# Peptides against a protein of PDB entry 6MBK: the designs that were tried, part 66

Target 1, 240 residues: chain A of PDB entry 6MBK
Amino acid sequence: GFEMVNFKEEGFGLRATRDIKAEELFLWVPRKLLMTVESAKNSVLGPLYSQDRILQAMGNIALAFHLLCERASPNSFWQPYIQTLPSEYDTPLYFEEDEVRYLQSTQAIHDVFSQYKNTARQYAYFYKVIQTHPHANKLPLKDSFTYEDYRWAVSSVMTRQNQIPTEDGSRVTLALIPLWDMCNHTNGLITTGYNLEDDRCECVALQDFRAGEQIYIFYGTRSNAEFVIHSGFFFDNNSH

## One batch from the design tools (peptide)

Design b1_p27_2_s2 (made by RFdiffusion4, then SolubleMPNN; from b1_p27_2, 12 letters changed)
Fold by OpenDDE base, seed 2:
Structure b1_p27_2_s2 (fold): chain B 240 residues (1-240), chain A 27 residues (1-27)
Amino acid sequence: as target 1 above (240 residues)
Amino acid sequence: SEEDELLEESKDSMDKAESSALKLPVL
C-alpha cells in the first residue's frame, strides 16, 4: 500500500496508501525487475561487454551503459523507472567552478578531481569504442553519446547502485533497484535485505507510517566525504 | 596501454565509489 508521489522539495518519493507498521514487509522487488550487471550482459550491450575489458572489470560502468542503452530504447521495460530518475544531480560531476573552488578548502578535493578526470577519460575512451567497435553498431546510443549522457549515467549509478548476491548466492553483483530507490532517506537502521529463496529485495518499514505519510528508509551510513562525493549532500551532523 | 591505465586509475576511484554502494544483507 504505497504510491509514487512527486514531493515539492524532495522530488519523487513513496507515500503510504494505508497504515504500515514498523517491521512490516511493505515493499519487495524481484530480481527480474532489477537493472543488474547480468541484465546488462543479456542486453544489446552484451556483445560489446564480452569484448571490452573495462566493461567487464567495472560493473558500475556496465550499469551506466546499460542505463543509457535502455534510456535510448523506447520499448525498454525500464522506461517507467528511467523516466523517474533525476535529469541532473547535485554530485561533484555537476559542480560549477565556484562549488569546486569551495571544495579546494576540503579534504574531498583530491577525490573530486580524480572523479572528474576519470569520468572524462572514460567518456573519451568509450566515445572511441562506440564509434569504432563492430559490436557498438547496434547500440541505440551509437549516434548520440555525449559527455552529458555519460555523466548522467555514471551519476545515476553512483547514487543508486546496490551490492546484491548473484542468483546462486556465490558472488555479489551490482544492481539498481527500481521503486525501492525512490524512497527518500532518513536516519535509522538498514531495513532492506535480499531474500535468496524468493530471489527478491525485501524492505520492511523502519517505523509506523500512516496513510498519506511519506515512507522513508535508511540507505546506510556514509561519511560526510563519501556523501559529498557520491550523493552531493552535506550532512552537518555526520560525526564521521 | 590506455585501457590498462584507465582500468587502474578507474579502479582506485571506483573502489571508493563502490565502497559507497549499499551492501544489502542476505536474509
Scores: peptide ipSAE 0.387, ipTM 0.859, DockQ to the pose 0.855; fails the geometry check
Fold by OpenDDE base, seed 4:
Structure b1_p27_2_s2 (fold): chain B 240 residues (1-240), chain A 27 residues (1-27)
Amino acid sequence: as target 1 above (240 residues)
Amino acid sequence: SEEDELLEESKDSMDKAESSALKLPVL
């Protein structure tokens, strides 16, 4: 078993409540608990999604709006999860002028500027859509859709989105994986997969953990540039 | 259309962002 703990330096994480063995399936998250493009389509966002080509074409934006709608919904099933999300991120969309200036000497600057431009344009577009589209009238964010909201949602999705199979396994979709994404990262092997038979995300322990130890997982290899762009983190030990 | 232009401009950048999505292996 595990418990959610707010670690002072690392923020929220999972702590073992018992000894967990390496390769033990200690965490699983059924599809019904995931925030997916499909759950977005089935939510209050569904009517707008069905008529907006950008939401249809860009699953990450669909997830961002889904996240915003659920955050604004007091009865949302995902409220407990959403409350665990950072209020701010170290992603480029949150960079201060000095941080951007530092990046000007790097190849990442072009991607940062592109991200800024695109996010701003998307916000402007969707602000208009939310204000004018008939199917937006029921969205709980209609009267409270700020750039800060959009920036937060996009950053949340950017840092936490996962590709998982569709229910039939015929294609991939995007998902936020509650509880699982609370695990802090360590170097190692990917120990998370999607079990289609049981229709769940499964995580096996990377190593032995004792009762009271923080459970770390390996989320996968990202380049330092990708980490900066998508997670805001510099990992020194990217062996690649 | 405004949508087409935004899609065209956004896809190239967001495809990079989507490429950062963790790909869970199917078990």
Scores: peptide ipSAE 0.363, ipTM 0.851, DockQ to the pose 0.858
Fold by OpenDDE base, seed 5:
Structure b1_p27_2_s2 (fold): chain B 240 residues (1-240), chain A 27 residues (1-27)
Amino acid sequence: as target 1 above (240 residues)
Amino acid sequence: SEEDELLEESKDSMDKAESSALKLPVL
């Protein structure tokens, strides 16, 4: 067992409530609990999704809008999850002038500027869509869609999106994985997979954890450029 | 169209971002 805890330096994380052994399946998240492109299509966003080519083509944007719609919905099933998400991110979309200047010395600068430009353009496009499209009138964000909202949603998705199989396993889709994405990162091996038979994400313990210890997982390796783009930081010793 | 232009410009950067999505192995 585990519990959600707000750690002072690391924010929200999971703490073991009992001893957990290495390789023990301690966490599983059924598909029905995931925020997916499919759940976006099946939500209040569905009618707009069905008519907007960008939402259809860009699953991450669909997830961002899904996240915004659910955040704006007091009775959303995902409210408990959404409330655990950071209000702001250290991603380039939140960088101050000095941080951007620092990035000018890096190879990531082009991708950062592209991200800024594209995010702003996407916002402007979708602002117009939300104001003018008939199906947007049903969205809970109709009268509350700011750049800050969009930046937050895009950053939330960018930092937390996972590629998982579709229900039939024939293709991949994008998902946010509640509870699982609350585990803070450590070095190690990927101990998370998707069980298609049980239709759930499964996470096994990377190591032994004692009751009261924070549970860490390894999300995977990223390049320094990817770390900057996704997490706003460089690791000089990214030996992976 | 505005959509086509935005898609063209956004795909390259967002595909990079999407390519960085964590890929969960199928068990």
Scores: peptide ipSAE 0.369, ipTM 0.852, DockQ to the pose 0.810
Fold by OpenDDE base, seed 3:
Structure b1_p27_2_s2 (fold): chain B 240 residues (1-240), chain A 27 residues (1-27)
Amino acid sequence: as target 1 above (240 residues)
Amino acid sequence: SEEDELLEESKDSMDKAESSALKLPVL
């Protein structure tokens, strides 16, 4: 087993409560616990989703609005998960002027500017939609939708979204994976997959962990440009 | 339309950001 712990240097993570062996299935998250585009469609957002072309075309934006609606809902099933999310991010959407200047010498700068511009335009569009669309009247965010809310939700999704199969395995969809996304990152091999038969995300241990040790997982290899866009940072020794 | 313009401009940027998202293998 494991427990959620706030580590002094690393923030929230998972700690082993017993010895865990390499390749042991120590963590699984059933689809019903995931925040997905499908759960967004089945939520209070569903009526608006069914009529908004952007929400339909951009699953990440649908997840961002789902996250905002659930955050604004005191009785949301995902409240415990949402409360573990950072209140702010080190993503480019939060960059100050000096941080943007460091990126000017990189290829990522164009993507950062595009992301920033697009996020601002999306906010302006959806602000108008929320104010005017009949189906928006039922949204818990109807009277409280700020740029800060939208920036937070987009950044939360951008940093945490995963591609998983649909229930029937015929397509891919986007998901936030509660509890699993609390694992801090280490170098190694990808040890997470989706089991369609049991309809769950599965994570096996990368190595042996002793009781009391932090559990780390490997999220994959990324280029410095991808890390900047995704997480707001780069690694000097990244070979990609 | 405003929607079409936003979709076109946003897709390229978001696709790049989404490319960094983990693709879970099917087991």
Scores: peptide ipSAE 0.365, ipTM 0.851, DockQ to the pose 0.817

Design b1_p27_2_s3 (made by RFdiffusion4, then SolubleMPNN; from b1_p27_2, 15 letters changed)
Fold by OpenDDE base, seed 3:
Structure b1_p27_2_s3 (fold): chain B 240 residues (1-240), chain A 27 residues (1-27)
Amino acid sequence: as target 1 above (240 residues)
Amino acid sequence: SEEDELLAESSSSMAKAESSALRLPVL
């Protein structure tokens, strides 16, 4: 087993409550617990989703609005998960002028500016949609939709979104994976997959962990530029 | 339309956002 722990320097993570062996299936998350584009369509957002081409075309934006609607819903099933998310991010959407100036020396600057511009334009569009669209009147965010809300939701999705198969396995969809995304990163191999037969995400241990040790996983190799764009930080040990 | 313009501009952002998503292998 494992438990959620707030580590002093790393924030929330998972700690082993018993010895876990390498390659042991220690964590699984059924589809019903995931926040997906499909769960967004089946939520209070569904009527608006069915009429807005941007929500339909951009699964990440659909997830961002799903997060905002569920956060604004006191009885949301995902409240325990949403409360574990950072209130702010170090992503480029949160960069101050001096941080942006530092990035001007990097190849990431064009992508950072594009991301910032696109996010601002999306917010302006959806602010108008939320104010004017008949189906938006049922959204719990109807009277509380700020740029800060949108920036937070977009950053949450950007840092945590995963590609998983649809229920029938015919397509790929986007998902946030509660509990699993609380694992902190280490260098290694990807040990997470999607089991279609059991309809769940499955994570096996990267190495042996003793009782009381933090459980780390490897989420994949990203370039320093990708880390800046998606996570706002540089990893010095990134060999790419 | 404003929607078509935003879709066009966001298409590159979407492709990048999709590329940033961790793809879980199917087991």
Scores: peptide ipSAE 0.375, ipTM 0.841, DockQ to the pose 0.802
Fold by OpenDDE base, seed 2:
Structure b1_p27_2_s3 (fold): chain B 240 residues (1-240), chain A 27 residues (1-27)
Amino acid sequence: as target 1 above (240 residues)
Amino acid sequence: SEEDELLAESSSSMAKAESSALRLPVL
């Protein structure tokens, strides 16, 4: 077993409540618990999704709106998960002018500016959609949709989105994986996969953990530029 | 249309967003 803990320096993470052995399946998350493009389509967002070409084309935006709708829904199944998400991020969408100036010396600057511009344009578009589209009247965010809301949701999705198979395994879809994404990162091997037979994400332990130790997992390697774009930081030991 | 322009401009960000998503291996 494990428990959610707020660690002083690392924020929320998972702590072992018993000894966990390397390669032990200690964590699994069934599809029904995931926030997916499919769950977005099946939510209050579904009617709007079915009529908006951007939501249909951009699964990450669909997830962002799904996250916002569920956050605005007091009875949402995902409230416990949403409450564990950061209120702010170190992503480029939160960069101050001085941080952007620092990035001008890096190759990431063009991507940062593009992301910022695109996010602002998306917000402007969807603000208009929410104000004018008949199906937007059902959205709990209709009367409260700020750029800060959108920035938060996009950043939440950007930092936490995963590609998982569809139920039939024929395609890939996007998902937020509650509980699993609370594991803090370490260097190592990918120990997470998707079990289609049981229709769940499965995570095996990277190493032995003792009772009371924080459980770390490896989320895969990215370039430092990708870490800046997606997580707002450089990883010193990143070999890519 | 506004949608077409936004799609065109966001296409690169979409590809990056898709590429940024961790792909879980199928077990």
Scores: peptide ipSAE 0.380, ipTM 0.847, DockQ to the pose 0.807
Fold by OpenDDE base, seed 4:
Structure b1_p27_2_s3 (fold): chain B 240 residues (1-240), chain A 27 residues (1-27)
Amino acid sequence: as target 1 above (240 residues)
Amino acid sequence: SEEDELLAESSSSMAKAESSALRLPVL
């Protein structure tokens, strides 16, 4: 067992409520609990998604809009999850001028500028779509869609999106994985997979955890540049 | 069109965004 805890400095994380052994399946998240491109299509966003080429082409944007729609929906199933998300991120979209200047000495600068430009253009496009498209009329964000909203949603998705199989396993789709993505990072091996037979994400313990210890997982290897671009931080122990 | 341009520019960013997504192994 585990519980959600707000740790100092790390923010929200998972704490073991009992001893957990290495390789123990301690956490699983059924597909029905995931925020996916499919759940976006099946939501209030579905009619707009069916008519907008960008939403159809860009699963990450579809997830961002899904996240915004669900955040604006008091009765959303995902409200408890959304309330655990940061209100702001350390991602490049939140960088101040001095932070961007620092990046000018790095290879990441071109990607950061591209991200800024693309995000701004996407916002401008979707602002117009939300104001003018008939299928946008029922979106809970219609009267409140700011750049800050879009930046937040895009950053939330960028930092938390996962590729998972479709139900039939024939394709890959994008998903946010509630509860699982609350685990803070450590170095190690990937101990999370998708069980198609049970239609769930499964996470096994990377190591032994005692009752009361924070549960850490390894999300994957990224370069420091990729971490800056996609997660907003440098990982000192990144041996890659 | 504005959509086509945005898609074209976003496609390069999509490849990067998709590359940023963690791929869960199928068990």
Scores: peptide ipSAE 0.370, ipTM 0.839, DockQ to the pose 0.832
Fold by OpenDDE base, seed 5:
Structure b1_p27_2_s3 (fold): chain B 240 residues (1-240), chain A 27 residues (1-27)
Amino acid sequence: as target 1 above (240 residues)
Amino acid sequence: SEEDELLAESSSSMAKAESSALRLPVL
């Protein structure tokens, strides 16, 4: 087994409660526990989703609104997960002037400005939608939808979104994977997949872990530019 | 429309969002 632990430097992570062997299936997350575009459609957001072309076209925005609606819902099934999410991010949407100035020397600057502009425009659009659209009346965020809320939700999704198969395996959808995304990152091989037969995300151990050790996984390789855009960090040992 | 403009401007954002999402292999 494992347990959630707040590590001083790394924030929340998973710690082994027993010895775990390399390649052991130690963690699985059934589809029903995922925050997906489908769960967004099936939520209080569903009526608005069915009428808004942007929510329909942009699964990440649908997830961001789903996350905001669930955060604003005290009885949300995902409250325990949402409470583990950072309150702020080191993503470009949170960059201070000096950080932006540093990025001016990088190839990421155009992408950062584009992201910032797009996020602001999306917020302005959805602010109007939430205020005026009949289906927005039941959204728990109707009376409290700030740019900070939207920035947080977009950043949460941007840093944590995964592509998983649909239930029938015919298409790909976006998902946040609770508990799994609490694993801190290390170099290695991808040890997570989606089991369609059991309809769950499955994570096998990258290495042997002893009881009391933090469980790390490898999420994948990104370029430094992608890390800046999506996680706010440069990865020095990034081979891409 | 405002939607069409936002969709057009967000097209690069969508492509980036899709590219930023980790694709889980199907087992």
Scores: peptide ipSAE 0.369, ipTM 0.841, DockQ to the pose 0.812

Design b1_p27_2_s4 (made by RFdiffusion4, then SolubleMPNN; from b1_p27_2, 12 letters changed)
Fold by OpenDDE base, seed 1:
Structure b1_p27_2_s4 (fold): chain B 240 residues (1-240), chain A 27 residues (1-27)
Amino acid sequence: as target 1 above (240 residues)
Amino acid sequence: SEEDELLEESAESMQKAIDSALRLPVL
């Protein structure tokens, strides 16, 4: 069923190649295809992860570094996925001065400034780690780690991260879900879950889709402010 | 330590980002 398409206004999305019925399981992504904290630990980042308290405590940062390492690796399994990611985001870390000034009249300004401050401090910390830590010497980031790289990776993770169960189902971990995360948002019900028996993320159709129609999913109830700050987009028909 | 300070300052923002951006329901 479906194909990746670059839509003029929404960017990349999924289009149905056949008729899909409501509640039909049309998309599934096995764990082995996900970018997870576990896959980060099992990558070239693993030795550094095992010795850095921040990487261990903050799964989103671990994913950001994993994403950067894989992007810098020509033979990475995730290259096809990474190439579909936006080069820039509409999140606060990319706001121009005028956009920040507009938000000064809103309650969101505190979260914007917090993101700027935290991201800058994290970058400064990890720049030093990459320059000085013995286990950083083999990272593709060793000689190329800019704030722009870090901002991009953090924004990619912030807008696309999901909680999934660990392999044993005892805990939750963070994951990027390739292909599935390309579905654009609409109002409706959550139609995605994780099937532990088959060890895969599963998505059922929110509604009937005809061949040639864009496939949308519902990301959950969000305010427009939350979409801007955390999801990097506006949804004009958001009823909340 | 520098690590402890960074963890404390980033923890709240991280949790807000997770709660707001998750596309899957919390398990």
Scores: peptide ipSAE 0.221, ipTM 0.821, DockQ to the pose 0.599
Fold by OpenDDE base, seed 3:
Structure b1_p27_2_s4 (fold): chain B 240 residues (1-240), chain A 27 residues (1-27)
Amino acid sequence: as target 1 above (240 residues)
Amino acid sequence: SEEDELLEESAESMQKAIDSALRLPVL
C-alpha cells in the first residue's frame, strides 16, 4: 500500500505504507479512472470535439480542454486528482526572462520559442471558437477561458501525458494516469506497462521499499534537455 | 484555413510532445 504525501523538497509523492518488494505490483489504475482522449469525447466536450479539426487531430489539446472542463466542473469525478496538480509548472511556458536568456545559447531555444508561439496561437484560435461555436455554450469554461487557464492545461498535459493502447488494442491514445503520475522520478528501468487483459495501467516496484519510504519510478531514457523542455525539471543522475 | 495553418505550425511541437510522453508497453 501507499499514501499521498507532500515531501518538503520534492512536493507531492507516494510513500509506502508497508514493505514493498522489487517487482511487486503495488499500483494499478483501471482505464475508467484515466483521463483519455476517449473520455474527453464522452464528456461535455464531445459535441465540440466532433466538429473541431484541431481537437480531433491533436489529442494533447483535447486532453488539455478535457482537463479544463473537468476542473471547472464541481461534480467531476477527477476533482480529487485535479486538486493534486501543480498550479504552475517549471516548463518553458512559465520561464522568466533570465531562464529564456540562459537557453538562448542552446539549441533548445528554438523549441521554447515554438512552444510559446504555438500555445499563444492555439489560445487565440480556441478563444474565438469558445466565443462563437454553438457547442461551446455547454462548456463550463464558456465565460472563463484565459491564457493562464490554457497555459496551465497544456503544461499539465505536456508533463503528464502517456501513450496507452485503445481499449481494443488497435491504436495508441493519450492518457493522464491519476495516482501513478504522482510518483517522483529516479534513475532505473521502466516498471510501468498497460495490461490489456485487465484493461489497466500497472506499475511494479523498481526496488525494495520499506514502510515509510518514498516510492520512485523511472520516467524513461531521456536527455536532461528533453526533461527541461517537456517535463520542466533537470535530473542530475540522468546519464543521457 | 486557420485550422490548417495551426495544424502545420503545431505538427513539430506535437510530435515532440508525443515523443516526450511515456510509452507504456503492453503487458
Scores: peptide ipSAE 0.212, ipTM 0.805, DockQ to the pose 0.864
Fold by OpenDDE base, seed 2:
Structure b1_p27_2_s4 (fold): chain B 240 residues (1-240), chain A 27 residues (1-27)
Amino acid sequence: as target 1 above (240 residues)
Amino acid sequence: SEEDELLEESAESMQKAIDSALRLPVL
């Protein structure tokens, strides 16, 4: 058992409501609860997706638009999840001038500038698409698509996207995993996988957690620069 | 085309972002 809690300094996370043992399967998320490229294709975005080469080629952008469409839909199944997402991120797309200046002395600056440039160009492209494409007329964001909206959606996907198998296991696709992605990071081993037989994401406990303790997971081996650029956080005790 | 340029310029950075953001290994 666990509950979602807003932790000071860490934002939303999961807290154990009972003792959880190491390697215990404590959390699973069925495919039907995931925001995927497939769910995007099956949504109001589907007609536009079928006609836009960028949406088809870039599953992360498809997820970003799916997230925006669902956010703009009051009756969306994912409203409870979307409401738990940060309104802003500590990713390069939100950096102030002084933060960018600090990074100018690092190799990360090229990735920062690339993100800014690419995101701005993508926004300009999709703004035109949304205004002119016939299949965009039914999108709930038709009359409200700002750079801030796009920046937020791209940052949400960038910080939270995962690869999962397709239903038949033949390929990989991209997914946002509600509830599970609220687990904050700690050092350790990957304890999450996808169970194709049960068609669900499964998470086992990294360690023993007592009732009332925050549940952490390990996001994988990354540099601190990669965490800042792609994950929206800095991990001081990162040994890589 | 504009689409081809956007795809080309975004592809590498996007792949890096995907690789760096992966919380689930493809098992």
Scores: peptide ipSAE 0.219, ipTM 0.805, DockQ to the pose 0.684
Fold by OpenDDE base, seed 4:
Structure b1_p27_2_s4 (fold): chain B 240 residues (1-240), chain A 27 residues (1-27)
Amino acid sequence: as target 1 above (240 residues)
Amino acid sequence: SEEDELLEESAESMQKAIDSALRLPVL
């Protein structure tokens, strides 16, 4: 009941192809379609993951490397999804000097500087790891791992990562949710959950959507600063 | 170790990034 559309002002989003009623389960994504820390461990990255403490401790970085490895893999199952991702983001890692200067008067500046520093340090660390670690030899990014690649992957994960239950429901893990994460934000209630019985992410409609209307979801309670820092956009109608 | 230092330096920022992730309830 929906299609991918490039909206002029909002970029890619989902458009209803039929009338969708409020609370209707219109979108579901089985675990097998998600990019998760577990899928990273089961990928070409798995051997390196098993020996790198940073990848093990920082699931978001594991997802970033998973994303890079899959992007560099022509036969990756996730190629269609990866092609829908922005090539650049409005996150702090992409800010120009003037944008950073504007934020100097805000509390956000500390998080911006932290992101810059940490991302640079992580890149330097992983560049060395990729060049020297035996299990990195099979990574498709070995000879093409740039800061721009890392910045993109980290920003992709930062803006799109979700917490989902593990398969056994015993803990939470991080996931990128293809197709679902194309829904643009609106005010409302969280209408996405994880159905453990069916092992899938489920999204119910926030409201009635008519055929031809864009389908929006609520990204949760965030400050405007958090939207800028972590979501890569500003939401004018943010009630928080 | 290099890993320990990087983890320590990145911990707060990365935790904020994780906390900003969408949290999906179990249905």
Scores: peptide ipSAE 0.219, ipTM 0.820, DockQ to the pose 0.885

